Peptides against a protein of PDB entry 8HF1. Designs and how they scored, part 261

Target 1, 320 residues: chain A of PDB entry 8HF1
Amino acid sequence: NVMLYATKPTEVMVSFPHQEQVLTVTRLISAEIEKFYVSLDLMNIGVQPIRRSKSLQCLRDPSKKSFVKQLFNDFLYQMKEYGIYAASIAIISLIVEFDIKRRQAETLSVKLMHRTALTLCEKIRHLLVQKLQDMTYDDDDDNVNTEEVIMNFSTPKVQRFLMSLKVSFADKDPKDICCLVFVERRYTCKCIYGLLLNYIQSTPELRNVLTPQFMVGRNNISPDFESVLERKWQKSAIQQFRDGNANLMICSSVLEEGIDVQACNHVFILDPVKTFNMYVQSKGRARTTEAKFVLFTADKEREKTIQQIYQYRKAHNDIA

## One batch from the design tools (peptide; made by RFdiffusion4, then SolubleMPNN)

Design b2_p27_1_s3 (from b2_p27_1, 15 letters changed)
Fold by OpenDDE base, seed 2:
Structure b2_p27_1_s3 (fold): chain B 320 residues (1-320), chain A 27 residues (1-27)
Amino acid sequence: as target 1 above (320 residues)
Amino acid sequence: SEELKKKIEELEKELLEEEKKSKELLA
């Protein structure tokens, strides 16, 4: 039982300023997605064959349109919460997904819908990359992956997270690091993983120190969308982390599913802790001596976050 | 309760001290 053996980790709260990066590009992208939703609602995709998905989530909105809207809504969330640099990575995941769905389309109307979504994603990617390049004197795509560009185009939350990683792990022995990073959404795992790869590669103090991996929780995946490749990849990612070939794991809700990850010395909660179970399970992974459990909170939500953590600590002590 | 308020203030102080140490390492 993870609860019984938990050493009390040092709990740290890192505050960040609530700065909405009000960029003209983010407003333009949001407006283009909204226009696309109007167009999408007008698209006649015909009667879709009801694949009897046993998933309760597939029962609520089996429409191929809702899936398209969900992906763009998740993208908009990532752009807002993590910044335009993370969004430039997140949009690639949408491009890949819509290209797969376009190729798998059983009807011309569905194929056209996914093609239109893909065209919008390519436009969004171009707008994002162009904005990242505005800070670079060179038109080379490789020049947008600098520490400076990553930091400048990340939200204050992500900036504080990256800084916390740099300070915590600069020039350390990779074997002494076992780090978990918890995020709320499955798609955030992928974009933060891509961001971390680029950040680590651009940060000399981290290049040979951190080897990131990610893992997506199954509960957030419609079983119908969980590819055999994704399952194999998850198994491989867990194994790499267990073997020490990866020392930083990005997770979404995975521990709630009973996926056993080794005891870690660092646990970062990048997104707000929404449930007692998430608090206990994530904190319960910080089990080594001198383990750290790091939370990120907006300054405006600091008091509310402290109260919530206190309630979770109390509830945990009442069960222990 | 005043006791709850005091415990929140203590927790805030601990978190601020650890945040400060983390910031001092970031500075």
Scores: peptide ipSAE 0.040, ipTM 0.548, DockQ to the pose 0.083
Fold by OpenDDE base, seed 1:
Structure b2_p27_1_s3 (fold): chain B 320 residues (1-320), chain A 27 residues (1-27)
Amino acid sequence: as target 1 above (320 residues)
Amino acid sequence: SEELKKKIEELEKELLEEEKKSKELLA
C-alpha cells in the first residue's frame, strides 16, 4: 500500500511563463482540423457491424468518428501544451494509427474516412517539419533534431523540463540515476519519449547518461490498441528499467493501477496533478529524503498549485 | 545561433534560481 510510506522527498516546484504560441502554423493547423471536422460530420459511413469480440468502447462509437476526433483533439492538446517540435513527433503516432485503421476498415466508407484523416496528418506533418527547417540556417543540414531547434520550438514548460534534466543529470553516472516522468495522457508518453531521445542525442552531457523508456498504461480508452505487441513492449520497458538498462521512465497517470516500479531518486510531474492518488503514488516513488519530486506549474496557476499540494499533503498525513 | 545558446544559458540560470526559491516556498 503506497499510502503507508511517509516519504519526505525534497519537493521542488518549477514555474514557467504561460506563453500562448501565436504561430501562424498552429492557427493554420487548427483551422485545417476544424474544416476536417465539418467534412467528417457530413461523411456517411453507415453503422458498422458489431463483432461479438469488440470491446465495450467499439459498442459506444459505431461510427468511429468520435475516435478520429479524439486523436486530433489529443494532437491539438499536445501541440498547445508541449509545442511545435513535440507536435511533429505526435503527428507521426496519428499517421501510424490511421494507417492501421485504414487497413482494418471493413467498409469502403470507413476506409475513405481514415484515408482523409491520414492525408490531413501528412499535410500537418509537412507544415510542422517545414517550420522546424525554417530555423536551420544551414540549408544542407536537414537535421531538425538539434538542441537549439528542440528548445526554440518547445513550450516554456518543456524548455524548463529539459533544462531541469540537463542540470540534474549532466555528466552523472547512469547507474546513480533512477528517474520517473509522469504525464497525464497516453499519447504524451510517446511524444515526450521521442523528444527526449532527440534531445539526449543532441546534448553531449546527456548522451551516455540518460537512457529513456516509456510506459503506456493498461486502461487504454481503446482496447483495440492493446496489441499483444504493446503488452510485450510494456513488459520489456519495465524490465529494462528494473535491470538499470533504462534509467528514465516516462509514465502516464495509469501507473495508478499497480505497476510496481522501484524506488526512484527523481520524480518529475510534467503535467498538473489532478488527483490525490496521482500525487501519493508519484510522490511515493521518491522514497528517500535525497530524492527529488519536481512539479511544473504555469506562473498563473502557481498559487492554486501550492494550495492543492498543501491539501494533498494534509490529506496524506491524515491517512498515514 | 549564439543568441539561442545565450537564451539556453539564461533559462538554466533562471531554473537554478527558481529551484532555490521553490525549496523555500514548499518548506
Scores: peptide ipSAE 0.152, ipTM 0.763, DockQ to the pose 0.687
Fold by OpenDDE base, seed 5:
Structure b2_p27_1_s3 (fold): chain B 320 residues (1-320), chain A 27 residues (1-27)
Amino acid sequence: as target 1 above (320 residues)
Amino acid sequence: SEELKKKIEELEKELLEEEKKSKELLA
């Protein structure tokens, strides 16, 4: 039980300016998604046969429209919270998911719905990539993955996170690094993982230092929905991190009780700490003598964050 | 309430000092 360990990591709070990304491309993408929602609501997909497949998700939205909207809402969240560079990676996950659903569609109407969603994702991807290329003098697609492009098209939060990684891990022995990065949403794990791969590859000081992995928390709704592939991947990622083949692990907040992750020397909380349990569990992973626990907060939320961390510290000390 | 405020101010000072050190390392 991680709660039993009174860990005293050095707590660091990194503030970032709340810059509203006033990018025309972001407004265009949001408007295209809104137009798509109107069109989606008008789509007659018929009464979907209640697949007797034990999949609780198929029971929640017989129209499958809510699931499509959820994916785009998660994308819009990632674009807002992490920036357009992260969004360019996040949209690929939607493309893959809608293509799978298009192929698995039992009805022509559902197939068309997923095709329309896919076409929108491809358009969004093009708009994002085109905007990333505006900073590249050369039309070479590979040039969008530079440190400069990643930094310029990331939110201030992500910029401070990447800078904190660079400063913390530049010129260190990979063996001396055990880093956890906590994010709220499962899709953010993949997005930040892809961003980190490109950032590490573009940053000479980190190329041979950081080897990232991610871990998507178990979907609480049904372990049966985890594809055999996702379960194999999750086991492999955990094993690579245990074996030291990966030294940075991106986790969603659903580190359920029982993921025995090693004692880490760095724990980054990229998203706001929303629960006492999340605070204690994440902090309880920073167990080495020189462990750092790094929080990211918007400047406007700094005081509120400090107060909340104090309440969590007090509550933790009252239980210990 | 005052003790709580004082402890919050102390925590803010500690976190601000660590943030400053981190910013100085990032500069």
Scores: peptide ipSAE 0.056, ipTM 0.589, DockQ to the pose 0.083
Fold by OpenDDE base, seed 3:
Structure b2_p27_1_s3 (fold): chain B 320 residues (1-320), chain A 27 residues (1-27)
Amino acid sequence: as target 1 above (320 residues)
Amino acid sequence: SEELKKKIEELEKELLEEEKKSKELLA
C-alpha cells in the first residue's frame, strides 16, 4: 500500500550549460588510461595454479581485466560528469580497491596487474591535486578544499547542484531538512559525499545546517561481495538518517522498499532519470506539503527530458 | 505539454532569481 497521499511534490528542472571541460590535465589522464589499457591487454594473467579446471580459469581471467577497465571507465565518467575536484576524491576509491585486490591476489601476475593499476592511480592523483593547487596563489595555503576551488573545478551540473543546496538550506534549522540525493552509480555516492563534506565545511551558511551521509544500494548480484564493513556503514548511515543525526542522504538506488525513510522535503536527481520506476520511486519520497523534486538537465537535453517527464506523469496518472 | 513547459520555465526562473540573490549576497 503506497499510500498515494495526494500532495504531489513541486517538480523543478534546473538547466545547465553543456560545457565539456577540455582541460589539458583531463586529456593527459585519458591518454594515460588508454595507454594502460593497451598494456593491460598484453598482460598474460592466465598462469593460474593447475588445481582448478582449465574452463573456470579461462572464464576468470577476462573478468579480472574487465573489472580493472570498469573501475577506470567509471572514474573517467565521474571526471567528465562531475569535474576535476570530484575526480580527485574518486581516484582515492580506486587506490583503495586496487590495494585490496593486490593484497588478495592469488597469483604474481594478478598482483603485478593491480600494482600497475595502483601506480597509474597515484600518478593521476598527483596530476589532479597539482591542478587544484594551481589556483591557490598563496604557496602557504595547501588547502584545495575551499568553496572557490570546489566550484571552479566542478562541472556546471555540480555547480548548479551546490548552489541549489545553498539557496535551499542556508541558515535553516537542521531539523526541518530531510534531503535525498539520487545518483546512478555506486562510486558516485562516495565522491559526491566527499565533495559535499568539503563544500559544507567551507560554506558558513551550511556548516551547522547540513549533515550528509551516503548509502550504496545492496548488490543484489552477490551479498558475498559486500564487505562486513560496507554493511555496517549502510546500517549506521540509515540509522543516523532515521534519528535525524544526518539530514542529507546520497543514494545510488531507490532505497529498498523496506527502508522506511521519513517523508523528505527535498529530492534531488543529480543524474538523468533513465526509467519510469526510478522516477516514481524517487518522486514518491518527496511527501511533505512543500516537497521539491529537483531534476538537473543539460540545455541540449532539456526538450528530451521534458518529454520524458510528461510521459512518466501520464503513465503514473493512468496507473493511479 | 505547454502548461508543463510554462510551469518548468516559471520554476527555472524562480531558481535563477534565488541563485542570483545568493550570488549577490556573496559578492
Scores: peptide ipSAE 0.048, ipTM 0.574, DockQ to the pose 0.042

Design b2_p27_1_s4 (from b2_p27_1, 14 letters changed)
Fold by OpenDDE base, seed 2:
Structure b2_p27_1_s4 (fold): chain B 320 residues (1-320), chain A 27 residues (1-27)
Amino acid sequence: as target 1 above (320 residues)
Amino acid sequence: SKEREEEIRKMEKELLEEEKESEKLLA
C-alpha cells in the first residue's frame, strides 16, 4: 500500500526555458503530415469487416484512420516536447507499427493506406537524420549519436533532464542507483529509452553506471500480437529492474495499473504531473531517506506547477 | 486564504532553493 508511506522525499524543481526550436525541418515535417491527413481523409478504404476483436479500440475506428492520425500526432508531440533527436528515434517506432499494420492489412486499400504512411515516415526519418548530420563532418550514422548532437537537438527540458542525470549519477556505483523516470505517453517511454541508451553510451561518466529499461501502461496496449510481445517485454523489463540488472526505469502510468516497482532513491518526472494519482504513486516510490523527487517545469509554468504540487500535497495529507 | 498563500510562498522558496542547488550542480 504505497499511499500509506508518508515518505518525504526531497522534492526538487528544475526550471527550463521555453524555447520552441524554430527549425525549418520541424515546420516541413508538420506540413508534410498535414498534407498527408488531407490525403488520408480522401482515401476510400471501404467498410472494414468487423472482426469481433475484443479490442475496444478497433471498434472506435472501423477505418483505422484515427489510429494512423494518433500515431503521427503523438510523433508531432514528441518532436515538439523532446526535440529532433528524440523524434529521429520516435519515427522508427511508427515505421515498425505501420509495417506490421501493412502486413496485417485485410484489404488492398488498407494496405495502401499503411504503405503511404510508411513512405511518409521514411521521408520524415531522412529529413531528421539529414538535420542531425548537418552538425557532423562525417556522413556515418554512428556520428549522430554523440553527446553534443543529442544535447543540441534536444529541447531545453530534455537537456536539463540529461544534465540532471549526469550530475546525479556520474561515476556512481550502479548498485546504489534505483531511478524511475515518469513520462505521460506510452511512445515517449520508447523514445526516451532510445535517447538515454545513446546518451549513456556517448557519456563516459554514465557508461556502465546507468542501465535503462522502459515500461508502458497496459491499458494502452492493443490486444493484438504486438501486445503479447510488449507484455512479455514489460515482464522482462520489470524483472531486470527488480534483479538490479537495470537501475533506471522509464514509466508511463504503470503505477496506476498496479505494477509494483521497488522503492527507489531517485524519481524524475519528465512531463507535467497531470493527476493526483500520478503524483502520489510516483512520489510514493521515492522511499529512501535521501530519496529525490525531481520535477521539470517551464519557467512560464513554474507558478502554476508550484500551486498544483501544493494542492496535491494537501490532498495527500488529507487522505494519509 | 492568507495561510494558503503563505504555504505556497514557503513551498516556492523551498523549491527555489532546491532549484538553485540543482542549477549549481548543473553549472
Scores: peptide ipSAE 0.063, ipTM 0.571, DockQ to the pose 0.106
Fold by OpenDDE base, seed 3:
Structure b2_p27_1_s4 (fold): chain B 320 residues (1-320), chain A 27 residues (1-27)
Amino acid sequence: as target 1 above (320 residues)
Amino acid sequence: SKEREEEIRKMEKELLEEEKESEKLLA
């Protein structure tokens, strides 16, 4: 009888200072998005004929304007939560999405709406990239992807996360690493993935140690060609992580969809744990000997976070 | 109750030591 002693993971809570990055560029970007919302509300997107194709009952968000506002609100959230460096990567995802929606537009009014959104995204990208370049004193090195630039233009939360990765994994054997990073939002996976690729490439101690990958939940709602490509990419990403070709996986709630991810030695929760299920499922992936379960909290929310974790531990022990 | 606060404080000390080692590696 090998008693599989379920080794309880070591729970770690990293505190970070709540600094609102009062950058002039973030205020400018927010003001440009608010001006765009006023213009968007005035746009007459005529009543689109409900094409009752029975089979393509994709729950199309009934308001194409709501979807545009959601993407910009998600971008503003990412800029606030992760910083302007992460925002420079996040804006590229909006550019791609609005270009696709512009090409797929069934009406001239919808095409114009997505074109106006795209033009705003290009302006935002330019403002972000210029601000990243302002710290590169060497006029000749257009490389905004240095460790210094990434750290200086990231929020304290992201800085502490990157430092925690460096301390945890510097000069380790990549085979001994199985790391999960949980984020709340789908778009954060791509943003943090792009940030990590650049950070790892710029950090010699992590170069050839960490190979990141990301997973986003299956958008079961869209049978579109994009969903097939995303499904192929997800299958490839999971397989690379299972085969050890990737040793760090960034996930947004994907474990709820029955994705069997292997037991990990490190689990990072980059965003606040909002539910008991998220706590149990994410912690339940830290199953190796000496596994670490790392949470990030703002100093102002530290006591509230401790109490919430205590309640979740109690509730978990009462069910087990 | 006190033992659990002491375990949390011990984990925080270990983190602060790991953080200080990180600061020394960045310096």
Scores: peptide ipSAE 0.050, ipTM 0.592, DockQ to the pose 0.041; fails the geometry check
Fold by OpenDDE base, seed 4:
Structure b2_p27_1_s4 (fold): chain B 320 residues (1-320), chain A 27 residues (1-27)
Amino acid sequence: as target 1 above (320 residues)
Amino acid sequence: SKEREEEIRKMEKELLEEEKESEKLLA
């Protein structure tokens, strides 16, 4: 029994200023979503047919209104936590989802509900893109996907994350990189993936160094309702990461459910570590020699975060 | 760029059209 003493990863804590960037545009967007919720509550969508899934649990098809509100609440969270640039990507996923639900609508009332949601998403997208364009000095460069625009319209957390990637990986051999980025929410995976694609392409030092992929979590609601496509995509993304065709993987908490991912040399935790399981599972992926486990914390929460990590370290050592 | 937003939007639309076709084939 060669106890491979897994070299304990170097734990790094990156602090960022807690700035509530309350931009006028974010207030306008929040107010438009609130107005939409009032309108949504007044909409008569009729009795929803209970889709009898063959599973004996009558999973009440979540209220089509509740699902719409969930998507906008997740968008508002992403805009707050990651910034306007990330929100401009996140809104596209909402547009797509509502366009599908509009096309799949069994009733005119449900179709109208999703159409109204879609119209709001297009308005939000326009407001976000316009705000990103206001910083482009050159009238001729319609490209809002510059390193400068991404950095300026990202939260301090995301700025520090991107800087940490640049410092860690600039001009390195892609083969020497096996990086995980953990996020809390499923929808954040796509948002951060799109942000990273644009950032890497706009950053010469990273363009040929980092190849990102993402893995969306299984829908906790029912593994049976995961589309065959989502399952196929997850398998493909994991396989690309195993084969070294991708060297950076964005993951939600679903990697905690025992998805076998290779040993990584870098693990970034973009969102707060809320559970001992998340700490152990994410840190347990940083298993190579000189592996780094990077945490991000607001300056105001730094002491609390340090204490929490110390408690998790102690608890982990008491079980090991 | 509008082009990449369109590309992400196109990719998401394509994935979701494939999902709809797959749902129709399994239904």
Scores: peptide ipSAE 0.008, ipTM 0.308, DockQ to the pose 0.016
Fold by OpenDDE base, seed 5:
Structure b2_p27_1_s4 (fold): chain B 320 residues (1-320), chain A 27 residues (1-27)
Amino acid sequence: as target 1 above (320 residues)
Amino acid sequence: SKEREEEIRKMEKELLEEEKESEKLLA
């Protein structure tokens, strides 16, 4: 029962300015997705056989169209919340998913639907990469993964997160670092992981210090969408983190009761804390001496965040 | 009500101090 551990980490709140990145490219991408939704609604894919998922879990709308729209809506969320650089990584996950679905398509109409979605993702990727290259004088693809490009095309939240990592871990011994990063969405884990790999590689002070991994919570993945490969990868990532081969873990769920993760010295909450349970369980992972629990909040939401943390602290003290 | 407001204000000060330390480190 993680709730019983009265860990007293140092709680840090990092504020960031609410800047809406009003970039022409983001508007163009949003408009292309909206046009695609109109086209998608006009596509006759026929009556899809309801695959009887043996899991009685709420059939997320068995409409193959609904799933396509969900992935693009998740992408739009990533682009808005984390910026263009993160979106350039997030779109790759859609490309992979739509290519898999295209290959697994039982009908020509469904195959074509996934192909059109894939073509849109490829166009979006090109638009994003082109925009990243506009700041680089050289057309070299390697030049888009610099610290400067990552920072300039990230949202203020991600900028503050990366700065906080650099300040916290620059030139430290890797063995002295046990860091958790909590995010709300499963797709954010992979996106932030890819961003961190590139950021760490471009940041000399972190290059041999941080070794990131990610983990997607099981409860957020219907068993039908958890590939055997994803499960193996998740087990491997946890094992690497336990063995100290990875010292930073990105998680989309509070590590379920039973993921025995070692006591961490840093816990970052990159997205808003939405539940008391998430607060207590994530804070309860910061167990070492002088452990830090870092929250990120928009300036506009600062007061509301403070009040919410107060309510959670009070509720935790009433149970402890 | 007043005790909750005082506790909120206390926590706000604590968080503002930690934020200022974070800001000093991030500046």
Scores: peptide ipSAE 0.058, ipTM 0.579, DockQ to the pose 0.105

